Peptides against a protein of PDB entry 7UQJ. Designs and how they scored, part 73

Target 1, 160 residues: chain A of PDB entry 7UQJ
Amino acid sequence: PELYQNFNITPPRGVLFHGPPGTGKTLMARALAASCSSDERKITFFMRKGADILSKWVGEAERQLRLLFEEAKKHQPSIIFFDEIDGLAPVRSSKQEQIHASIVSTLLALMDGMDNRGQVIVIGATNRPDAVDPALRRPGRFDREFYFPLPDVKARFKIL

## One batch from the design tools (peptide; made by RFdiffusion4, then SolubleMPNN)

Design b1_p12_8_s3 (from b1_p12_8, 6 letters changed)
Fold by OpenDDE base, seed 5:
Structure b1_p12_8_s3 (fold): chain B 160 residues (1-160), chain C 160 residues (1-160), chain D 160 residues (1-160), chain A 12 residues (1-12)
Amino acid sequence: as target 1 above (160 residues)
Amino acid sequence: as target 1 above (160 residues)
Amino acid sequence: as target 1 above (160 residues)
Amino acid sequence: VEYYPPLERVLP
């Protein structure tokens, strides 16, 4: 009986972690992966960076995204973590905007194509939630948003 | 004039890191140890787990704690990190409560016996600050507490 | 006379945080900034990403780095955190390699030009320490390296 | 001095 089955919670297809840099979004995604896995039930954690999707996968970004989602589906239960998902946002060039639009469109289609029965959670992390394409923030995609507040800096001061 | 010289910070004898699992308490302790270490002045980082003190050191826990503090004093500057310090808390058995009380009493005495001039910092990490003996949370012991907030707890609850 | 005063720790001009993704390097840098600040002595925390230096500051990257270091010096005590400093590493294009070499050369000069009396610490974070220019890893620059190990999650996560 | 992009001053 699978963790998600026991909760009758339709696992969010996508969760957006947003908040100031270094609020632990990436650490939390890993810790969630860590917390949700047991010795009996291991979660596979896939991590990609938004900027890497644009820069490393030039001309193959869409294919690499498809492969990522296929691999995540194959290794269920799994988490796909997109760190700096706002890094899919174009730098101000029309050609980069087109490439971005294609990549985002592919991501949208992949998120929409996840059957509700798939044990694949997508987590996006950003420092700039407003820089994330609004289409990604719609129901069935990143429909849950979590603000990562700055840890109260005052507490940390007294240690050192 | 060094960054740290201008902090008239009476080094806490003990610091309690508390907060939900996966908030990076252990990671923080390691990185503080790391960050405070220089090529000229290496901090020795001692790590123990609360549960290991009870389970691995059966009948020698008090001695091992004494040795740990002696070794930390010998290798000044040093950090003693007790991960899962609430794991010193017994499972509900009278015999384990007695063993726990003895171990905690030893830890109290060791923390109280640290001269203010000792360059030994004790860091305790727990997910359950309320399960930590209140005597450990008094001035001269774990007198500074740092809450490691969950990045939005709602994320965990809705993903699980 | 406080723990850190007794340390006579010449604050490293540069510290390299390296380790697998999501090991809390960015969170740690912020936590250190927080931890080193007091109500009386606030540390100014400057954050930049390696990829942003290349992509957002096209043609102005060197100027923006100079301004960053000047502002960090003006707001002493301060931390400059370069997240993903390996993102200064070129994408495989000769033109980008030249731009990278220029940016790295500027960063080297800025780190070398920090007077030992400056209360500016530079922290670089990377997942790929071997992808960081060896010239940055020399004494007087990122001369201290901290490995952020993966939290040994008892549960066998395949982090891919 | 306008920093591009603006310095996210996380002032503690």
Scores: peptide ipSAE 0.000, ipTM 0.247, DockQ to the pose 0.078
Fold by OpenDDE base, seed 2:
Structure b1_p12_8_s3 (fold): chain B 160 residues (1-160), chain C 160 residues (1-160), chain D 160 residues (1-160), chain A 12 residues (1-12)
Amino acid sequence: as target 1 above (160 residues)
Amino acid sequence: as target 1 above (160 residues)
Amino acid sequence: as target 1 above (160 residues)
Amino acid sequence: VEYYPPLERVLP
């Protein structure tokens, strides 16, 4: 909130953190959650892994997404962090269409159904932005993207 | 490539990153992928978790490994990063022999079958190098090992 | 050992690392394992994810916990690190009671059954200390808690 | 850096 309030920017409904694994996407998503939390304004942080939602919730993934968004709305201001979101919403390929299409459609509908007045920020973390369904990267969804570069190997070898 | 070309060093077929979790093995594997990628020479980075290959692909783990190596060869120059490789190729203990023996044998065959001319680097990350089958640590496989020490606790307490 | 021997403090049976994900709980648990390992005294580090124990070992989670503690006792001095321990021992809610109650009870019994003379330290990492069963946070179990704050976002934006 | 392959979900 404060970061967006100070800039008079409508908070994006979704932010895509992309970059190599271990670049600190998860750590930044949490740093955002903490920096947006003051003693006066606790932000609730919801974390899910895309692959876990698919593998643990076969047949219930849609319901779990709905429940997650309802809980996030109930506990606003809130952040929903999807780690490995490319596991939840892979690019629709003909061979994967039927199993993922409904979950992706549910996520799209949930992101579209968030009233702009809801203090719910969705952060997707991926290593593969090109593996995320382009429908999620449209305005009103994951419309902001942050690239997490690798620290220079030279800088890292100086620390080791 | 460039890092190995500049040193006239034959790129190892496999590099074992070992050290405590959170020491940045995954981050370094990716830093290597990025540092080896130029605008002119994009490296394709393949990441798999050893435990995920075993648990998600019961009966297909061998096929998944073959497909992974074929894709990596197709998209060379490439890096295959196995996170938690000790989960894929545990030391052969009599109680684990039958289920893991075929997968380990497949991985060994795939690493041996990589022509030295292939620009495919395999990086295994483990927390337990002693839990990795010694057959993988032989020349022409994971023949180079990088230890990832923990940052000194004193250094870390100075940052907190 | 040395850290606790120098302070004449009986090592806690369990230490709870809590704080936002990516704060370095896993890294610190491993830093402790490494700092407690000397060339003369190798500490064996056992790592398990709470959610993995539940999802991979449906019906065997209790047995896996027993085996883990037996192995840790066999390889003492040792550290058992439970990542995402809130996944293993969630707060008993009426809807989750039956499936998790037996696993939590087993973990409690295993922690209670550790002789104080055993050089086995249990580290639980959680993002949600309030989601960990309070029975685990009692004396003789996870009786010490370390909060892992987020690094200041300002410090992090200076590194990016 | 292109990241392949897509996580093919094998249904159990």
Scores: peptide ipSAE 0.006, ipTM 0.181, DockQ to the pose 0.155
Fold by OpenDDE base, seed 4:
Structure b1_p12_8_s3 (fold): chain B 160 residues (1-160), chain C 160 residues (1-160), chain D 160 residues (1-160), chain A 12 residues (1-12)
Amino acid sequence: as target 1 above (160 residues)
Amino acid sequence: as target 1 above (160 residues)
Amino acid sequence: as target 1 above (160 residues)
Amino acid sequence: VEYYPPLERVLP
C-alpha cells in the first residue's frame, strides 16, 4: 500500500511474481507483507499454495477462494499470496480441466470484485507465467508482473 | 566455505532450512550460492525440488541423485539445494513408501560419501522438518538446522 | 533496474533495509543482486560493510566510497549494498564524529550525483534505522525503507 | 493467519 502511495500509484489489485524456481518470489511476497505491516497498521498475510487449493479442496476450491478473499477483506489491510499460482490457474488446454476452469473463473470474479479502494493486495507467484491463464494477467487483476530472474550465480560479485 | 573458514568451523555437509512455506528458504540458498561466488571462485549452484525428483524421475530418482552429487563434486565449490526436501525424503511411515525409502537411502549414502574436505554444501529446505527422515538430520548430514520463521507480517517493515 | 523499468517507475537511488539483527537484510540484498542478474544481463553486486569502510580505510573512506560508486557506474547495471550502514553513516551526535560526518557527506554527494537514468541501485542495511543520518533517508537517496522485523529470533541463531 | 516474524524483501 504505502509503496504505491508514496509513488502516487494506484496499488495493483494483483501482482504476479514470476521467474525460475527459487528466485525468491515467496520470500518477496512475505517480505512485502511483513514490510507493509507496522505496529499501528498490521497487514494480515494470507498464503495459499495453488496446488494445495486444488488437491485439498477438490470440489470446495471455489468456496475456499471465496472464504480467503472474504477473510482478507475482513482483515484488511491484507495480502493474499498465491504461491505456485499456475497450479491453481493453469492455462485451459483441454476439456478435462473443467475443475481448473471453475477455480480460475472464481479467482477472476474475486479479483474483479475487489474495490480499487480495498486494502487487499493479491500476489501470485509462478515459475511459469506462460502457464498461468492469460485472463489473470489482464489489467485489474495481475496487471503488474515482477520477473524474478535466476540469480546469475555467475554474477560477478566483484567483492573487491 | 569462507564463512566457515573465517570462524574456523568445519563447514556442515548439509544445512536444513526449515520453516513455514515462503519463509525465504529457497531465496536464502540462492543468495548463499550467489554470495559465495566470486569472479575468481564461482560456486556452482544446483537446485532440485524434492517432488520433482520423485515425479519426473520415477525409478530413476536414485540415479539422478547420484548424477547430481557427481556433477556437484565435478564443479566444486558447489551448493546442492533441495527445495521441499520433505517431498524427497519423507518420514518412513508405511511399507508402501519403499520408493521414498530407497531415495532417502541413496541421499544418505551420498551425503555420507562426501569428504569433509569437499567443497560441496548440501542445503535442504522444508516447511515440515518433522516430516523429514530423522536420519537426514543427524551429524554428518543435515547437522545444522536453520529455522526460517514466518515473517511477522505484523512487524513494522517501514517498506510499504 | 528492469523491475522499475517494467513498471515505468523511476528506480529509487537507495533502498534502506532495516530491522533487528538476524532478519536477513544482508541475505536479501545478496538475493536481490543475484535475482536481478541473468545470463544476458549481469548485475554487478558490490558489497561493503559500514564498519569496514571506517576501520579499514581510515582517512581513505571517502576515496573508497567514490571508487565504489565509480566502479558501480562503470559496471552498471549494478547494486551497491552497504551492510550495517549505521556503522558508516551514524547520526551526527558530537563534534568527535567529524570523520563519520565527512564519510556521510561523501555518501550523500555520491547518491545525489547519481543520474535517475543510472542503473545503479544502492541498498543500505541497518539494524538501527534511527541511528542512520536522516539526510540519507530523504527522497532521492534511501527514499524506500524496507523493515526486516525479527524472524523468530531462535531461528537465525541456529545459523550463526 | 497472521504470520510472525518477518522475511526480507527480494526487491525484484
Scores: peptide ipSAE 0.005, ipTM 0.273, DockQ to the pose 0.060; fails the geometry check

Design b1_p12_8_s3 (from b1_p12_8, 6 letters changed)
Fold by OpenDDE base, seed 1:
Structure b1_p12_8_s3 (fold): chain B 160 residues (1-160), chain C 160 residues (1-160), chain D 160 residues (1-160), chain A 12 residues (1-12)
Amino acid sequence: as target 1 above (160 residues)
Amino acid sequence: as target 1 above (160 residues)
Amino acid sequence: as target 1 above (160 residues)
Amino acid sequence: VEYYPPLERVLP
């Protein structure tokens, strides 16, 4: 929040966390949700894996996405976190799955349909930003991208 | 490796990181590898996803596991990180997949075959520790388990 | 950024990441810097260890802090990350080190001297939040604190 | 992101 205010940046509707596996994308999203919550103000955090929506909700994935966005809107302030979003929104040029194209189209419509005044933030996380449909990376959708680099060797994570 | 040397702790053969999705399991494993690395001592970090070994290496998964452990031994000190290890080592009572049982048996044998004097640490990460074969959770295998709790809602990450 | 606007939260000048060793504080700070950078907008990330400023810059630590803040201001938007800030900013009541008291006073003055309109965020990370001078934890300084919880004791004790 | 000091992207 602060960075965009101080930087005079228009807040994006969607935030894409990308970077190598295990760079803390999902942890960051959770930490953000936690960080924006206080005793006086709780944020509702919705988490879905991209591949889970496809595999568990075959033929209902579009409906499940719509329900997710409605539930997030109902429980605002909220964060919708899509982990492995490249599994949900593959590049349209992948010839094989009309189902994926329909899910992507539904997600695009849901992202576009978010009221800018709504307290719903969408965070997508991927290890393969190039595998995410470029249409999702346009302004008003995932128009902010966040590269999670590998921890440098010099950065002794005094985790230990 | 260094941690156990510095703390005079016998290095476990395997460490199971478990907890809700996006609690930083994969990140912790990378951070541990980075923290144990110095300019004088680099650790080799091997990462595999459990489901990827099954899906990408159908019929060769056992051989790929053996090669991974040999490569880790060759490049010691090393960490082998299995992300989503429940996808690799499902509970044996799941009737459906003889293939999984063979892969689990190979992984068990590889874990058992690790010399305790070797500088190879195996880290498994899962969101479903109950879905991991209990045989992997026995002494000399993943005999160390790490619950990654959800970040407390009070922890306002003023990051966004 | 958005979360503070939508949530009507005043942005802090400083953010204290605290929690036990290995909770991902340093990683989070890096991930944030990366996350606030886009192709159109890069953030400059400055990293220092608290103990390094004391040990490497004996007698010049105050000057080095001033230079760091000036450089961060020059390269705004920027993040200054102090890892192990308890090594830089010990509690004043610790009788022993006049040098630490002077460095703390300089850091306090630098934090107070930050224009709220400046695009410089200061992140401190510590394993010992109680060892950080309470004066740094006041409004307009590190007025936001983020607890990185241990993954549950049952968890972490099995890495050790 | 520009890192100061420059961080070498080395995989551990």
Scores: peptide ipSAE 0.000, ipTM 0.379, DockQ to the pose 0.112; fails the geometry check

Design b1_p12_8_s4 (from b1_p12_8, 7 letters changed)
Fold by OpenDDE base, seed 4:
Order: sequence, then structure tokens, then C-alpha cells
Structure b1_p12_8_s4 (fold): chain B 160 residues (1-160), chain C 160 residues (1-160), chain D 160 residues (1-160), chain A 12 residues (1-12)
Amino acid sequence: as target 1 above (160 residues)
Amino acid sequence: as target 1 above (160 residues)
Amino acid sequence: as target 1 above (160 residues)
Amino acid sequence: IEYYPPLTRVLP
């Protein structure tokens, strides 16, 4: 929110952090959340795991997503971080497609329903960007993608 | 391994990284793996998610854990990082207890079976240390615990 | 560089990561470097420790800084990460001030000499932002500061 | 003075 407001830039609605596991996606999202709030303006950081929304909220995942976005909107400026968003919105490939389809559809609608002036940023993290429903990767949703490569282990070693 | 050898300290068999989600536990584990391997001594970094071991390896999770520890032993010095170890070894609370109990028992046996001279370090990461089976948190297993608090959201905010 | 270009934002010349030891500053800098490079656009990551520049390069630290910035400019887009920049640019307090003053002056000149269109980002990390020469913390240099609060210190101390 | 060449590393 503030980062982009200070630059007079419309914040992206959604940013996809992708890259191998433990490349710091979640840490970066927290750092971003922790980097956009001042003493005067606290950013509310909401974090959910994709798999948790599916497993804990079977039949209520859509409602939980709606509630999450409503809370995020209520506590603006806010960041919604979906860790492992491929777990929430996997590519449609099998008969479990319908539940995933409804959740994806709900997430799409919630992202589309965010006003460009909204102080809500959505960050998705995935290890498999190609496993995320392409509909989420379109303009107005997760339209910005950040690749988190494995820090080449040798690079870390020349550092220490 | 080398870090502790240089200090004449017996490396902990297991280190528990605990703290709120996205506090950098996974990233720290990778940083440690990458900080302990020189050009002369490559540390092999093994990473598994607790939930993935349960979900992908239903009925074979014990075998997969054994294979993981065998591979880690074969590729010494090595780090085994269990991301979300509470997903692998939750506190015994319900009828799904038996599957989790067998996996926990296997992990306990594997950690106990590591010789003190082994160059295998096990790092568990959890958001809920109290949701990890206390048997894993005993001496000779995850006997060192590191709390990764939320970076105070205010604090990381001056960077972005 | 690319991160900001893709956003049509003038990249900050310098970002100061500050906060207690082991709050993930170095890790974040690496994650940023890693996150800003794609398969198509490789970011060159340069890392130096402030103390190493002083200790290893007594009498040549200025030259080494110049060479570092020249290489970073040659390999654009690039990130220069100064770990422990307070070791390079401490607040002027004693007769050793002159050597530090020359190094700081050189770093200031190098940061000032970066064109706004340069694809070189400088990240400084410090545990003591107040120990960094205030001249580095001015607009056009390290004009963005990110505090990395302690993960509860007790946690990290049980590892080492 | 050991010249440590600048660590030019392209992060993949």
C-alpha cells in the first residue's frame, strides 16, 4: 500500500512469489508486510496457507476467503499472504476439480472486486507457478510474478 | 557439522526452529546449509515438508523417512530440514493418532540412531512448537529450540 | 533494477537493512537478489562485508569500492550488498576517523555518481543504524531504511 | 594486499 502510494503508483492487486521451496517467499512477504507499516500506519498482515483453507474448510473455503478479504478490507492498509497458493488454486486436472473450481472462482471474484484504490495487497507464494490456475495469473489479479531462485549455494559460500 | 567441529562442540542432532509463519525458518535452514558447505565440503541439503510426507506417502511415510535419513547419511555432511514438522509429528490427540504415531516413532528412532559423530543435522521448522510431539523435543533429538518471532512488522517496514 | 523497471519506478539507489544481528538482513538481501533475476535477466549480486573491506584492504578500500561499483555497473542489472555496513561507515568517533572518513566519502561519491537510470541497487545491512554515518542515510543514498527486528534473541542464541 | 576479485555472481 504505502510503498506504492508514496510512488503514486497503483499497487498491484496481486503479486505471485514463485520459486523453489525455502527461497524466502514467505519471509519476503512478511518483510514486505513488515516494510509497508510505520508507527503511524500499521499494515495488517493476513496469512493463510492454501492447503489449510482447503483441508480445514471443506465446504466453507469460499466463505473463509470472503471473510479474509472482508477483514483485510476492514483493516486497511493490509496484506493478504497466501502461502502455497497452488494448494488453494491448483490447475484443474481431475474430478476434485469442482471444489477447487469454486474456490478459485471465489478468489478470482474477490481479487476482481478489489478497487484499484484499495489498500489491500494480495501476495501468493508458490513453488510451482505452473500449478497455479492461469486465471489467477492474469492482469488485475496476480499480474506480477517474482521468481525466487535457489540462492546458488556456492553464492552463499563466497559470502561467508 | 564444521561449525561445531571448529568449536569442539558436539553438534545437536536436531534443532527446532519455531515461531510464527514466515519468520524465516525455512530460509534460515537454507542459509545454515549454505553457510556450512565450503568448496571443499559440500553440505547436502535435504528438505521435506511434514504435510507432504503424510499426504504423498500414506502408508510409506516411515519408509520415506528411513530413505531420507539413509541418503543424508550417505551424503554427509548433510542437513535434513523438515519444514512444518508439526504436520509430520503432531501431538497425539485423535484416532488419526496411529498413523502419526508410527511416523513419529520412526522419526524418533532415526534421530536416536544417528551417532553423535554423524555429520547429519536435522532441522525442524514449526509455527506451533506445542503442536510438536514432546518426544521429539527431548535431549538427543530436537534438543535445541530457536524461536523465530514475527519480525516486528514496524521494523522490516523501513526497508521497502 | 528490473523489479523497479517492471513497475516503472525509479529504483532507490540504496536501501538500508537494519536490525539486530541475525534478523535475516543478509538473507533478505540474497532473496531480493534472487527474486529480481529471471532466466532471461540475470541480476549480478555483489556482496561485501564492511569489516572485510576495512581489514583486508587497509589503504586500498577506496579503490576496492570503486572497482566494486564499476563491476556492478558493468554487470547491470546488479545488486551490491554491503553486509555490516556500519563496519565500513561507522559514525566518526576517534582518530581512526580519517581512514573511515575516506572510505565513507568514497562510498558517498559512488552512490551519488550512480545515475537514476542505473540498474544498480545498493543494499546496506547493519545491526546499528545509528552507528552508520548519517551522510549515507540521506536522500539519493540509503534513503530507504528497513528495520529487521530481533527474532527473539534467545532463539538464535541456542543455535550458536 | 591480497586482491580479492569482486565476487561477480549471477544468481540464477
Scores: peptide ipSAE 0.000, ipTM 0.331, DockQ to the pose 0.091
Fold by OpenDDE base, seed 1:
Structure b1_p12_8_s4 (fold): chain B 160 residues (1-160), chain C 160 residues (1-160), chain D 160 residues (1-160), chain A 12 residues (1-12)
Amino acid sequence: as target 1 above (160 residues)
Amino acid sequence: as target 1 above (160 residues)
Amino acid sequence: as target 1 above (160 residues)
Amino acid sequence: IEYYPPLTRVLP
């Protein structure tokens, strides 16, 4: 939040966290939710895995996405975090997956339908940004991308 | 490896990172690999997802596990990180999954076969520790567990 | 950045990451730097260790801090990350450390001298927040703190 | 729906 104010950047509707596995994408999303919550102001954090929506909600995935966005809107300020979003919104080039195309279309419509004045932020995380449908990476959707690099070997992770 | 040498701690064969998704399990494993690596001593980091081993290596999953452990032994000091290990080693109670039982048996044998003097650490990560076969959680295997709690709400991560 | 605008939160000048060793403070700072950079907008990330500034720059530590802040200001938008900031900014109560008091005074002045409109964020990380001079934790400095909890011991942290 | 309880109120 602060970085965009200081930087005179209009806040995106969606933020794509991308980078190699285990670079802290999901941890960052949680940390951000925590950070923006105070005793006076709690942020509601919604988390979904992309593949789970497809596998657990076969035929209802679109409805579940709509319900997720409605719940997020109802519980503003809120963050919707999609972990492994490439599992939810694969590149459209696979001719065979009408169901994926429909879910992608629904997610696009939900992101486009977010009122910019709404206190709902969508964070997508992926290890394969090129596997995410380019339509999701357009302005008004995941129009901000965050590369989580591998910690450079030179960076003594003094975690220990 | 270095951490255990420096602390006069016998390196465990396996460490189970468990806790809610996005608590930084994978990130911690990478950070540990990076922290234990110096310019003088590099640690080789092997990463696999449990579900990927089952889905991508149907019929060869056991061979792929054996090869992974041999490569890790060849490239000592090394860390083998299994993300979503509950996908690789589900609880034995499901009668229908002979394939899972065989993979679990292979993983058990590989962990049991690790020489304690080898500089190979196995880290498993799961969001569902109770879904991991209890046989993997016994001494000489994942005999060390780590809970990654949800970051406390009070931690205002005001970074965004 | 965005989350503060949407949530009517004033951006801090400084953010203190605190918590036990191994909680991912340094990793989070790097992930944030990466996250705030896009192809269109790169963030410059400056990293220093508190103890390194004292040990490597004996007698010039103040000058090095000034140069660091000037470079960060020149390369806006930027993040200055102080790892182990307790090594740089110990509690003033130790009568014997005039050199530390001078460095702390310089850091205080540099943080106070940051124009709130400047696109420079300062992140301090420490394992010992109580060892950090309370003057740094005041409004307009590290006025936001982030606790990186130990993952609760009840879930067997057997890394150690 | 694996509600990963947020830091804040996961409303179920």
Scores: peptide ipSAE 0.008, ipTM 0.376, DockQ to the pose 0.071; fails the geometry check
Fold by OpenDDE base, seed 5:
Structure b1_p12_8_s4 (fold): chain B 160 residues (1-160), chain C 160 residues (1-160), chain D 160 residues (1-160), chain A 12 residues (1-12)
Amino acid sequence: as target 1 above (160 residues)
Amino acid sequence: as target 1 above (160 residues)
Amino acid sequence: as target 1 above (160 residues)
Amino acid sequence: IEYYPPLTRVLP
């Protein structure tokens, strides 16, 4: 609240960082967490990978997402960073599509259930914004999107 | 020229970027590629994920690695960036350990087969340097390691 | 040696990293220092903030700059990183303009006095390249400039 | 001079 109250800006519930791999999406999320952390008020930074939600949390992905949001709420102010959120996308099997749909539906519900009073920001990072479920990109979820361009090669980094 | 001549530093065949997630390893690799590219001499940047080598190239991973190194040699000067190179590590099945061993052995052979005259740099990025096969970390392979620390919270990034 | 010999790239005396806050300028400088350090040859990384040169070193800023360059020369190969180099710019008082002019003139003299045989790179980072004294941006000083682009501002960063 | 320790912890 206060950090964003000072800006007179309603904090987004969710922010999508998108752009080519290695454009600093994850770094930016960490830098934002660091920059918003004062000596008096540290921001808790939670990081998960989209692919890890599917592979490591098989059968518990929904529960682990709920716990993540609860813990983020407990440690306010906090940032939940989903790296490779497009990794929640189903692999080419119908059974995985059902698992994906359940995980995405849980994430939707968790984002929708975030009271505006919470000091929890959700950042999703993807290299493929079109592979992110459009339902996640609706208002009240990842309703703000940030393109991370490639560093232009024209920057004559003759550092070498 | 002179800065690195004065270093008497044999250019590494391979460089391991390691450090916590989102410390800019991938960004750095891209920025190095951009920085080394002039208008006259563009560096070709090849990027692969360690996990993609195992999952997308099942049964062709060795061939795809060979093709990648051949293409990197064809497009000299070039950087091959392996993001999440620890993702070459076996998943918990014996069959996957054999596939891993084959892929790693191929990568070792490709790195060892790089003539010192080649303008090909291999960068591996990992969040878990200890999960990278020690054979890859030997001289002539990923023999240089760079730790990417977390941005210290005390750096008052007045991003604001 | 050979990789950089093949680029025929004279190492810059000074490199200006410019671009909006949080674009990874400071991170890039640190990672370049790390990337140029081998087990055999560590690069010494010196970091100073432009604002700290004015505020912490009042009356000794010129001496501290001289000592910094001497120490960087002693610990070759080295990088001197001036973060927020635009923070050397005067605050709105005539007395501070004189102090600024003296500090900038000292920095100019130190950069001009770097023999090409020295393995000292100076990196300046700024969010405001136009606030950097044009005299610092001349050949033999910060003669190479690197723009760190924002992710396009049109992406509704209501993060702030 | 805050020597930020050279971040080169060469892990042995």
Scores: peptide ipSAE 0.000, ipTM 0.367, DockQ to the pose 0.045

Design b1_p12_8_s4 (from b1_p12_8, 7 letters changed)
Fold by OpenDDE base, seed 3:
Structure b1_p12_8_s4 (fold): chain B 160 residues (1-160), chain C 160 residues (1-160), chain D 160 residues (1-160), chain A 12 residues (1-12)
Amino acid sequence: as target 1 above (160 residues)
Amino acid sequence: as target 1 above (160 residues)
Amino acid sequence: as target 1 above (160 residues)
Amino acid sequence: IEYYPPLTRVLP
């Protein structure tokens, strides 16, 4: 966050890691948390799966998101890593609109409510960036996207 | 470097990346270099392997370290990444003391000689943090440590 | 391995990961091992450094390779990852021919001796694919090559 | 030569 302020770059509130399964998205998020931690400045790493938030906390997903962001804010500097964020925030135009609209709205509000001076980074990982609501991919949210390419699908099929 | 100045935190002269082999230490160091680079501010990334400095430059290791730090200073902002730093600076109490004592002393002096305002970050990577001389792990040297855990196979099984 | 059988593709006996240092070759190999592991099917990951096999086991390198392949076969499904394989199997026409010729021959024989039905994948990583003996890069050996590019600084600048 | 792009783009 503050690194970005020093470069006169608005700190991304969120970063989208996208790419096929097993391309190291989660590993990278953890490695980042590790790499930005110091003995003096430990980064707190919060990890949630999008599908878990929806499936395990039906009806409480919004509250759990709020609590997660509050906890991350309390434990600054922190990283919130949403694995499989497409499970949490599908594209609005999908038939799953009704169940996810409130969660998307809450996540948008939480990301919009982050102080640019806050030491909270949100990382969303997805295998399907196009399945993530475009509103989450706008400036001030997941405004930065990292593609984790397959080791060539042909060669993944050639290695697997 | 400049980031740490903005936090009123003395920039760590060095960071120790430690964790099992293939946990992404080198990838992370490169990622940090790339991530802290801008079109206007390119970070120069120097990489050396501890074992290579010892094995390839027997008797010149100290000179090579000095040259590396000088070159890094000349090309600020820069990152010096020592991969397998335990190969360069083993614990003094090891039976290998005699060969490495001068190299450890030189590395200590070079790290101590870095201006806190300098745009040089030193990253040491090791699979064995306990095999690194404790003197290197003191404040003003590798005073920050980052653990790169194995990607929990169970956590990965839960994500695939 | 089984995936290749399902696609009627002859499983590659070996895959060469090549690219600049710290591009995530080892991380990928581990990531592949973890991603291909299931709760029911754990992949055993064997890692060796080419230089370590030569330097630590002078005169026993061939035996150590045989034991490694036997152990990998015993613990199927398995991945054998050779980090810095150019240290193990340099180009035959190099001045180091005499020391490495037998090791290359043994590695060739071991890779050629792998049953196509075996669930053993060999991954070689190198920073210098052209320094690897061409005989290892032939069909039935490291017959697939993956370049790990440097993370495009420009692509990272778009995300920083 | 199949080009495997870097597996993980690390956040800055």
Scores: peptide ipSAE 0.000, ipTM 0.317, DockQ to the pose 0.074; fails the geometry check

